# Ledger of designs, part 8: peptides against a protein of PDB entry 6NYY

Target 1, 212 residues: chain A of PDB entry 6NYY
Amino acid sequence: KHFEQAIERVIGGLEKKTQVLQPEEKKTVAYHEAGHAVAGWYLEHADPLLKVSIIPRGKGLGYAQYLPKEQYLYTKEQLLDRMCMTLGGRVSEEIFFGRITTGAQDDLRKVTQSAYAQIVQFGMNEKVGQISFDLPRQGDMVLEKPYSEATARLIDDEVRILINDAYKRTVALLTEKKADVEKVALLLLEKEVLDKNDMVELLGPRPFAEKS
Target 2, 212 residues: chain A of PDB entry 6NYY as posed
Amino acid sequence: KHFEQAIERVIGGLEKKTQVLQPEEKKTVAYHQAGHAVAGWYLEHADPLLKVSIIPRGKGLGYAQYLPKEQYLYTKEQLLDRMCMTLGGRVSEEIFFGRITTGAQDDLRKVTQSAYAQIVQFGMNEKVGQISFDLPRQGDMVLEKPYSEATARLIDDEVRILINDAYKRTVALLTEKKADVEKVALLLLEKEVLDKNDMVELLGPRPFAEKS

## One batch from the design tools (peptide; made by RFdiffusion4, then SolubleMPNN)

Design b1_p8_8_s1 (from b1_p8_8, 6 letters changed)
Fold by OpenDDE base, seed 5:
Structure b1_p8_8_s1 (fold): chain B 212 residues (1-212), chain A 8 residues (1-8)
Amino acid sequence: as target 1 above (212 residues)
Amino acid sequence: AYSTIAPP
C-alpha cells in the first residue's frame, strides 16, 4: 500500500480530496478513464492495467495506471496499441456523449509525440523511409530541418494518417466493447477506484497472456 | 486534463 501510494504520488501527484467535480464532469471522467482501461484490456500489446481511478490527482481528473514492462525495445505494433490506449479516453467521450472535451489534451500530446517519433526518429514509416532526426527540444533554436519542405509535408501527412488510423482502430475497438466501457464507467462512478481484480470480475480475464 | 499513467 505504501509503495503503491508512493508510485501514485510520483506519477499522478497528490490526491485532491477537496476538488469536487460536478456530476456531469465526474461522469465524463469516468467514461474517459473507462475508455483507457478497456482499450488497454483488449489490446494485445498494451501494458496490463493495474488501477483506474476517477479521484483527481495533481493536474489530472482521473488516471489509468498500467504495469510497465521492463523493455527497452518497442515494436511498431506495441507503439500503435499504446497510441490506441492513449486515445481510449477521447474515443469513449465521443462514443458515449457525442462530444469531446479538453480532458484529452495530454493524451493527444502524447499521441502526437509518439507519431512524430515513429516517423522521424524510428524510421517506422515506409513513405518517409529509414530516417532518424532529432526532434527539436523545447528551447532549442529551431535548426533548419535537414529535409525539404516536400518531406516536411510528407511527414505531416503520414503523422495524420498514423494518428487517424490509431483513432479509427480505437473507435472500432471501443464500439465493439461499448457495453464493457459502460460497465467500467458505472462501476468507477460507484467505487471511484478499480483494480485489476475488479476488471476481471467485470470483464473476465484479459484475453492476452500476461508476459511475466 | 486526464492523465494516463503509461510507462515513461
Scores: peptide ipSAE 0.079, ipTM 0.757, DockQ to the pose 0.146
Fold by OpenDDE base, seed 3:
Structure b1_p8_8_s1 (fold): chain B 212 residues (1-212), chain A 8 residues (1-8)
Amino acid sequence: as target 1 above (212 residues)
Amino acid sequence: AYSTIAPP
């Protein structure tokens, strides 16, 4: 228990017990986090959920914690499912509230970075082809791109297509599982913190065998 | 903001 709390403090920051969310914001957070949790539950190549919380920590209003697999190689399918899981919060907000919030900013940043990496670093796009360029690191001088402006436009277009495809896939999934998202969100509003066992009780066992 | 966190 002490070790888990220490890890949570390092990853999420200190629990802000004094930060009281308004009921409507707390509801939005619950459905957002439920979207992440349910998307991760039903996507084969997503990381398994460990914990989901609507208790604010540091700058976060809620969080979903996953156990990543120790992998050195990632497939295109794995990266897509990870993108879908990351979009789960935004998609849940759209499905249940018909509005989007700023809460997905960090999720969208991660999705954007992953999409660019797939296309320009891993050569995973057929139109752009089998290329690999280093992405500019934070603080690197903006060096001249090693490709034409036409190629830059193509990359930008294919990034949008990839993100939109992931978004549509997530919308389809969470629409199908809408009742499950609601169950998780309602239980979050009651308990504030859920673990893997709570998810099994609500949704049944995850439909994908845990690779031992 | 919301955060999706993984163990380090």
Scores: peptide ipSAE 0.095, ipTM 0.766, DockQ to the pose 0.140
Fold by OpenDDE base, seed 1:
Structure b1_p8_8_s1 (fold): chain B 212 residues (1-212), chain A 8 residues (1-8)
Amino acid sequence: as target 1 above (212 residues)
Amino acid sequence: AYSTIAPP
């Protein structure tokens, strides 16, 4: 328990017990986190869900925690499923509320960074090819790009395609599993925190063997 | 190590 709390503090920051979300905001967070949780549950190459919470911590209003595999090499399929699970919150909001919120900003940042990395660092796009460039970091002086403006446009187009494909995949998945997202969201509103066991009780065992 | 996806 103390170890888990320590990890939660490191990852999520301090619990903001004094931060009172409005009921509608709390509902939004619940469905957002449920989207992440369910997407991760049904994506083969996603990390297994450990915990999902709608208790505000640090900068976040809620979180889904996953147990990553200790791996240094990621496949294109793994990266895609990670993108999908990361989009799960935004997609859930769209499906259930017909509106989107600012709550997905960090998720979209992560997805964007992943997409660019796949294309320009990992050589995972056939049109762009087997290239690897360093991405400018936030605060780095914009060094001259080692590629042409035509290549820049191609990269931007392929990034959009990749993100859109991940988004569509996530929409399809969470639409199929809409009832499961609802179940998770409602249970989150009751318990505020769900663990893996709660998810198993609610959804059944994860359909993919957890490679320990 | 844990991965966390959170609304900002």
Scores: peptide ipSAE 0.042, ipTM 0.744, DockQ to the pose 0.384
Fold by OpenDDE base, seed 2:
Structure b1_p8_8_s1 (fold): chain B 212 residues (1-212), chain A 8 residues (1-8)
Amino acid sequence: as target 1 above (212 residues)
Amino acid sequence: AYSTIAPP
């Protein structure tokens, strides 16, 4: 318990016990986090879910915690499934509420960064090709891009395509698993925190063997 | 903002 709490503090920040969410907002958070959790559960190359919570911590209103694999190399398939998992919250909001909220801002930032990295750093896009450029870090003077404006437009287009493909994949998955998302969301509203065992009880064992 | 704690 103490070790888990320490990890949660490092990752999520301190519990904001003083932050009172309105019931409708708490419901939105529950379905958002359920989207992340279920997407991660049913995506082969996603990291295993450890914990999902709708208790506000730090800057977050809820979170899903995954056990990262100790790996230095990521495949294109792994990166795609991670993108889908990251989009799970936004997609869940769309499916259940027919509206999107600002809650996915950090998720979209991560997805955007991942998409650009895949295309311009890792050479994972066939149209852009086997290229690798350093992305300007926040605060670096945007030096002249080492590529033409035509290449810049191509990169932007392919980033959009990649994100949209990940989004569509996530919509398809969470639509198929809509009942599971709802089960997780409802249980979150009851318990506020779910662990892997709760997920197994609710959804059955994860269909992908955890590489121990 | 909802923070999905993805691995670093």
Scores: peptide ipSAE 0.072, ipTM 0.757, DockQ to the pose 0.181

Design b1_p8_8_s3 (from b1_p8_8, 6 letters changed)
Fold by OpenDDE base, seed 1:
Structure b1_p8_8_s3 (fold): chain B 212 residues (1-212), chain A 8 residues (1-8)
Amino acid sequence: as target 1 above (212 residues)
Amino acid sequence: GYSTIAPP
């Protein structure tokens, strides 16, 4: 219990018991987190879900916690599935509400960073090629880009393509699994916190063997 | 603004 709480504090920050979400916001959060959870459940290369919560913590209104594998090397396929999982919340909001919220800001930041990293740091894009440049960090003086404006445009285009592909993949998945997203969201609204066992009860065993 | 926390 103490270890789990410590991890939760690191990932989500301190529980904000006094932060009362309006019912509509709570519903939005539930479906958002359900999107993350279900996407992660059915994506082969996503990390397995450990916990999903709609109890506000720190800067978040809810969270999905995954068991990270101690991996230092990631494949392109793994990174794509992680992107899809990260987009799961936004996609769920779109599917169920026909509107999007600011709740996905951090998710979009992560997806954006991942996409750029894949293209300009990991050399995972055929058009851009086998290149590796340091991405400017927040607060770093934008040093002159080591590539041309034409290359910059190409990078931007390929980033959009990659993110859009991930988004479309996520839409397809969560549309197929729409009933599962609904089940998870409704149970979240009831219990506020779900663990892996709850997910197994709702969705059945995760289709992919957990590589321990 | 508000955000939900997704996995890293």
Scores: peptide ipSAE 0.053, ipTM 0.758, DockQ to the pose 0.195
Fold by OpenDDE base, seed 2:
Structure b1_p8_8_s3 (fold): chain B 212 residues (1-212), chain A 8 residues (1-8)
Amino acid sequence: as target 1 above (212 residues)
Amino acid sequence: GYSTIAPP
């Protein structure tokens, strides 16, 4: 219990017990986190879910915690499924509420960073090719890009395509699993915190074997 | 604004 709390503090920050969400906002958070959880549950190359919570911590209103595999190398397929999992919250909001919120800002940032990294650092895009450039870090003055404006436009286009493809994939998945997202969201609203066992009880065993 | 935390 102490170890889990320590991990939660590292990932989510300190519990904000004083932060009271309005019921509608809490509902939004529940469905958002349920989207992450269910996407991760049914994506083969996503990390397995450990915990999902709608208790506000640090800067977050809720979170889904996954057990990352100890790996240094990632495949294109793994990165795509991670993108889909990361988009799960936004997609869930769209499916259930027909509106988007600012809750996905950090998710979109992560997805954007991943997409650019795949294309310009890892050479994972066939149109852009086998290239690797250092991405400017926030605050670094980009004096000159090591590629032409035409290449810049191509990169931007391919980033958008990659993100949109991940988004569409996530929409398809969570639409198929819409009932499961709702089950998770409703249970979150009741218990506020779910673990892997709760998910197994609710959804059945994860369809993908966890690599030990 | 608010944010939710997704896995890294």
Scores: peptide ipSAE 0.059, ipTM 0.760, DockQ to the pose 0.185
Fold by OpenDDE base, seed 4:
Structure b1_p8_8_s3 (fold): chain B 212 residues (1-212), chain A 8 residues (1-8)
Amino acid sequence: as target 1 above (212 residues)
Amino acid sequence: GYSTIAPP
C-alpha cells in the first residue's frame, strides 16, 4: 500500500483533498478516466492498467496508472496504441456527452508530441521518409528548419493524419466497448478508485497476456 | 489537463 501510494504521488502528484469537483465535473472525469482505462485494456500494445482514480492529484482531476514496460525500443504499433490510450479520455467524453472539455489538454499535448516524434524523429512516416530532426525545445530559437516549407507542411499534414487515425481508432474501440466504459465510469463514481482486479471483475480478464 | 497517464 505504501509503495503504491508513493508511485501514485510520483505519477499523479499529491492528493488535492481540498479540490471539490461539482457532480457534473466529477462525472466527466469518471467517464474520461474510464475511457483511458478501457482503451488501455483492449489495446494490445498499451501498457496494462494498474489503477484508475477520479480523486484529484497534483495537476490532475483523475488519472489512469499503467505499468510501464521497461522498454527502450517502441514499435510504430506500440506508439499508435499508446496514442489511442491517451486519446481515450477525450473520445469517451465525446461519445457520452457529445462535447469536449479542456481536461484533455495534456493528453492532446502528449499525442501531438508523439505524432511529431514519430514523423520527424523516428522516421515512421512513409511520405516524410526516413528522416530524423531534433524537435525544437521550448525556448530554443529555431533559427532555420533543416527542411523546406513544403516539407514543413507535409509534416504538419501527416501529423494531423496520424492523430486523426489514432482518434478514429479510439472512437471505434470505445464505441464497440461503450458498455464497458459505462461500467467503469459508474463504478468509479461509486468507489473513486479502481484497481486491476476491479477491472477484471467488470470486464473480464484483459485479452492480452501481461508480459511478466 | 485534469487527467494524467503514467509516463511510458
Scores: peptide ipSAE 0.070, ipTM 0.761, DockQ to the pose 0.149
Fold by OpenDDE base, seed 5:
Structure b1_p8_8_s3 (fold): chain B 212 residues (1-212), chain A 8 residues (1-8)
Amino acid sequence: as target 1 above (212 residues)
Amino acid sequence: GYSTIAPP
């Protein structure tokens, strides 16, 4: 318990017990986090869900915690499922509320970074090809790109395609599992924190074998 | 914002 709390503090920051969200915002957070949780539950290459919470921590209003696998190599399929899981919150908001909020900003940043990395660092896009270019880090002088403006446009297009494909995949998944998202969201509103056992009780066992 | 705690 102390170890888990330490990890939570490192990753999520300290619990903000004093931050009381308005009921509507808390509802939005619950459905957002439920989207992440359910997407992760039903995506084969997503990491196993450990905990989902709507208790604000640090800068976050809620979070889904996953058990990381000790791996150094990631497949394109794994990265896609991770993108879908990351988009789960935004997609859930769209499905249930017909509107989107600023809550997904960090998620979208992560998805954007992943998409660009896949295309320009890992060579995972057939149209762009087998290239690897270091993305400018914050504070680095933007070095001249070693490719043409046409290639730059192609990269931008393929990034958008990849993100949109991940988004559509997530929409399809969470639409199919809409009832499950709602169940998780409602239970979050009651308990504020759910663990893996709560998810199993609610949704049944995760359909993918957990690689220990 | 919302944070997903996924491995970096």
Scores: peptide ipSAE 0.061, ipTM 0.749, DockQ to the pose 0.155; fails the geometry check

Design b1_p8_8_s4 (from b1_p8_8, 6 letters changed)
Fold by OpenDDE base, seed 4:
Structure b1_p8_8_s4 (fold): chain B 212 residues (1-212), chain A 8 residues (1-8)
Amino acid sequence: as target 1 above (212 residues)
Amino acid sequence: ATSTIAPP
């Protein structure tokens, strides 16, 4: 309990008991978080889900909490599955509501950053090649890009392709698991917080062995 | 962690 609360404070900030969501918004949050949770559940290289909540905390209206693996090296496959998990909320909104909200802004930021990093820092794109350069940090003078405008366009295109591929993969997954997303969302609306055990009861055991 | 973020 105390440890979980400490983690929740670190991840979500202080619980905003005063933030009243409209029922429709709360429903959107529930399905959004259910999308994250289910995507993470069925993606091999995603971090294991610990908790999912639709209780507003800090700037978050809901959150999915994962146990990150203590790893320093990431494969393309791992990064892709993490992107898919991160897109799970947006995709769930699309699948269930036929509309998207601003709620995915931070998710999209993370996905965008990951995609750029994969292409321009990690050399993980075949078209761009085995290159690595620093992304401009916020506040750094935009030094002259060490590459041509053609390369800039290529990077932008390949970033978009990578994100779109992750998005499509997530759409396929959550469409296949649509009933599971709904189960999680409905249970979230009832309980507001689900743990790993609730997920196991609802979905069965996660199909991937947790590396203990 | 993933999160549904409120607008600024």
Scores: peptide ipSAE 0.371, ipTM 0.909, DockQ to the pose 0.641
Fold by OpenDDE base, seed 3:
Structure b1_p8_8_s4 (fold): chain B 212 residues (1-212), chain A 8 residues (1-8)
Amino acid sequence: as target 1 above (212 residues)
Amino acid sequence: ATSTIAPP
């Protein structure tokens, strides 16, 4: 209990007890977080869900917390499933409300950064090839790109393709699991916080064995 | 690792 509260405080910040969301916004947050939770549950290479909350904390209106795997090497398949999990909130909003919100801004930033890194740092794209360039860090002078304008356009096109493929995969998954997303969202609106045991009660055991 | 919904 105290350890979990300490982790929540580090990850989410202090509970903003004063931030009263309107019922419709709280509903949007619940379905957004349910999308992340369910995507992570059914993606083989996603990190296992520990906790999901719709209690506003720090800069977030809600959050999903995962147990990261202790690994130094990532496959292309692992990075794709992580992208899909990160898109789960946006996709849930689209499926249930037929509209998107600004709430996915940080998720889209993470997905964009991952896609560029896969193509220009890890050499994971067949069209761009086995290349590795340092991405400019925030505050570094934009050094001239070590490649042509044609290569820059190719990179931008392949980034969009990769993100769109991850998005389509997430849409297919959460459409198939739509009833599960709704169960999680409705229970979030009741309890505000769910753990792994609540998810097992709702959805059954996660279909991927935890490496003990 | 965390995912979050945030205000703008």
Scores: peptide ipSAE 0.210, ipTM 0.831, DockQ to the pose 0.821
Fold by OpenDDE base, seed 1:
Structure b1_p8_8_s4 (fold): chain B 212 residues (1-212), chain A 8 residues (1-8)
Amino acid sequence: as target 1 above (212 residues)
Amino acid sequence: ATSTIAPP
């Protein structure tokens, strides 16, 4: 309990019990977080879900927490599944509401950063090739890019392709698992917080063995 | 963690 609360405070900030969302916004958050949770559940290389909450904390209206694997090396497949999991909220909003909200802004930032890192830091794109450049950090003076404008355009194109592929994969998954997303969302609206056991009760055991 | 974020 105390340890989990400490982690929650570090990840989400202080619980804002006084922040009452409108029912429609609360519903949007529930389906958004359910999208993350279900995507993470059915993606082999995603981290196991630990907790999902629609109780506002800090700047977050809801969150899904995962048990990070103690790993230092990531494969392309792992990074793709992490991107899909991160897109799960946005995709859920699209599938269930036919509209998207600003709620996914941090998810999209993370996906964008991951896609660029895969292409220009990790050399994971065949068209761009086995290259590694430092990405400008937020607040760094944009120094001259160590590559041509043609390469910049290629990078931008391949980033869009990678993100779109992850998005399409997530749409396919959450469309297949649409009933599961709804089960999770409805239970979130009832309980506000779900743990791994609640997810097992709803969805069955995660289909991927926890790497011990 | 993934999160639904309120606009600034």
Scores: peptide ipSAE 0.373, ipTM 0.911, DockQ to the pose 0.635
Fold by OpenDDE base, seed 5:
Structure b1_p8_8_s4 (fold): chain B 212 residues (1-212), chain A 8 residues (1-8)
Amino acid sequence: as target 1 above (212 residues)
Amino acid sequence: ATSTIAPP
């Protein structure tokens, strides 16, 4: 509890207990965070869920917190499952509401950055090949790209393919687990905060052994 | 890592 609260304060900031969301927005947040939580639960290479909350903190309306592994090397499969987990909120909104919100903006930013990094920094795309270029940082005026316009178009196409594949994988997963997403969302609306034990009680043990 | 809904 105390350690988790300290981490939450560092990552999410102070709880905004004074921020009152309308019931419909609170419902949207609950299903969005449930999407992240359930995707992370059933993806082998996703980080273990620590906590999920619909209590606003800092600049966020809700969050799912994971225990990251201390690792320096990532596989393509690990990066894909991380992308799927990150898309879980947007996908949940689509499945349950038939509409999407601005709430996924930061998630989409992270997914976009990861997809570009995989293709142009890590050489993980067969069509683009075994290349590694520095990505322009936000605010760097990149005067010249180290590749042709044809290569730029290829990169853009392969980024879209990768993101769309991750999105489709997430849709398939959360459609299969739709009842579990709803259970988590409904319990979030009741308790506002769920921990790993609540998730185990609700969904059963995570099907992947936590690598200690 | 934390996933967070950002307000507009």
Scores: peptide ipSAE 0.328, ipTM 0.901, DockQ to the pose 0.823

## One batch from the design tools (peptide; made by RFdiffusion4, then SolubleMPNN)

Design b1_p9_1_s1 (from b1_p9_1, 5 letters changed)
Fold by OpenDDE base, seed 3:
Structure b1_p9_1_s1 (fold): chain B 212 residues (1-212), chain A 9 residues (1-9)
Amino acid sequence: as target 1 above (212 residues)
Amino acid sequence: ATSTIAPPP
C-alpha cells in the first residue's frame, strides 16, 4: 500500500482534489483509460497492467500504469503492440463517442517518436533500409540532414504508414473487445481506481503468461 | 510505463 502510493505520487504527482471535472469529461476520461487498459490486456507484447485510475493528478486527468519487463532488446512486433496500447485511449474515444479530444496529445507524441525511431534509428523499415541517424534532441541546432529531400519524404510517408497500421490494429482489437471496454469504463466511474485483480474479475485472466 | 489523458496546456 505505501509502496503503491509512493509510485503513484512519482508517476502522477499529487492528487488534484480541487479539480472538478464535468460529468461528461469524467466519462471521457473513464472510456479513454479503459481503452488503454483493455488494449494492454489483449496485446501479447504489451506490458502487464498494474493499475488504472480516473482520479486527476498533477500530470493528467487519469492514467493506466504498467509493469515494464526488464529488457534491453525490443523486436518490431513488441514496439508495434506498445504503440497500439498507447493509441488505446484515442481509439476508445472514437469508438464510443464518435469524436476525439485533446486528451491523447502525450500519447500521440510518444507514438510519433517511436515510429520515427523505428525507421531512422533502428533500421526497421524495408523501404528506408538499414540506416541509423541521430534524431535532433530538443534544443539542438537543426543539423543538416545527412540524406536527400527524397529520403526525407520517404521517411515521413513510412512513419505515417506505421502509425496508421498501429491505429487500424487498435481499432480492430477494441471493436472486437468493445463490451470489455464498456465494462471497465463503467466500473471506473463507480470505483475511480482499478487494479489487476479487478480486471481479472471483470475480464478473466490475461491470456498471456506473465514472465515472473 | 504509463499512459495518461492530459488536459490541454
Scores: peptide ipSAE 0.231, ipTM 0.845, DockQ to the pose 0.782
Fold by OpenDDE base, seed 1:
Structure b1_p9_1_s1 (fold): chain B 212 residues (1-212), chain A 9 residues (1-9)
Amino acid sequence: as target 1 above (212 residues)
Amino acid sequence: ATSTIAPPP
């Protein structure tokens, strides 16, 4: 309890019990978080879901918490599945509401950062090649890029391709699992918080063996 | 963790 609460405070911040979302916004959050949860459930290389909540905390209106593996090395496949999981909320909003919200801003930031890192730090793109450059940090003076404008354009194009591929993969997955997203979202609207056991009851056992 | 984020005020 105390440890979980401490983790929740670190990840989500303080619970905002006084923040009453409008029913439609709460519904949006529920489907958004359900998208994350279901994507993470059915992606082999995603971290296993620990908890999903639509109780506002800190700056978050809801969150999906995963149990990170103590992992220092990430494969391209793992990074892709993490991107798909991170896009799950946005994709769920699109599938269920035919509209998107600002709620995915942090998710899109993470996806963008991951895509750039894969291409320019990890050398994971064949067109850009086996390169590794430091990305400018937020607030760093834009030092001269260690590559040409032609390379910059190539990087931008390949980032878009990578994100688009992850997005399409997520759309395909959550469309296939649409009924599961609905089940999770509806149960979130009822219980506000779901754990791994609730997810197992709804979806069955995660189809991937959790490497302990 | 993934989160639905409120827009900055």
Scores: peptide ipSAE 0.346, ipTM 0.892, DockQ to the pose 0.612
Fold by OpenDDE base, seed 4:
Structure b1_p9_1_s1 (fold): chain B 212 residues (1-212), chain A 9 residues (1-9)
Amino acid sequence: as target 1 above (212 residues)
Amino acid sequence: ATSTIAPPP
């Protein structure tokens, strides 16, 4: 309990007891977080879910917490599943509400960063090839790109393709698991916080062995 | 962690 709360404070910030969401926004957050939770549950290479909450903390209106793997090397497949998990909130909003909100901004930032890193730093795209360039950091003078404008366009195109593929994969998954997303969302609206045991009760055991 | 983020004020 105390250790989990400490992790929660580090990840989510301080609980904002004073932030009252409107019921419709609270519902949106519940389905958003349920999307993350269910995507993480059914993606093999996603980190296992520890906790999901719709209690606002810091700047977050809700959050899903995962057991971090002590992993330094990531495969392309692992990075894809992490992207899908990160898109789970946005996809859930689309599936259930037919609308999208600003709530996914940080998720999209992370997905965008991951996609660019995969293509230009990790050499994980066949069209761009086995290249590795430093991504411009915020505040670095944009030194001349070490590649042509044609390569820049190719990178941009392949980033969009990768993100769209992850998005489509997530749509397919959460559409298949739509009833599970709804179960999680409804229970979140009731309990505000779910743990791994709640998820096991709702969804059954996670179909992938947790590497201890 | 993933989170639903409030827009900046």
Scores: peptide ipSAE 0.342, ipTM 0.891, DockQ to the pose 0.612
Fold by OpenDDE base, seed 5:
Structure b1_p9_1_s1 (fold): chain B 212 residues (1-212), chain A 9 residues (1-9)
Amino acid sequence: as target 1 above (212 residues)
Amino acid sequence: ATSTIAPPP
């Protein structure tokens, strides 16, 4: 309890009890966070869900919290599933509302950064090849790229392909699990906070063995 | 712990 609360404070900040979202915005947040939670539940390489909340904290309107594995090495498949989980909120909004909001901006930033890192730092793209360049840091002088404009275009194209593939995978998953997303979203609107046990009651046991 | 956060605009 105290440790979890401390982690929640570090990740989300202090609970903002005073931010009353409009009902439609609260509904959007519930479905957004349900999308993250359900995507993480059904993706093999996603971290186990600990908690999902639609109580605003710090700058967040809601959050899904996962137990990270003590892992130093990531596979391409693990990074893809993490991207899909991160896209789960945006995809849920699209599926349920037929519209998208600005709520996914941080998720999209993370996905974009991950995609570029996979292609230009980790050498995980066959077309770009076994290359590793440092991404320009925010605020670093745009150092001359160590590759041609043709390679830059190829990188941009392959990043877009990777993100689109992750998006399509997430759409397929959450479309298949649409009823589960709705169950989670509706229960979030009632309880505001769900834990792993609530998710098991709603969805059944997670289909992947928790690697202890 | 890792979290995904829906930020305000």
Scores: peptide ipSAE 0.274, ipTM 0.884, DockQ to the pose 0.615

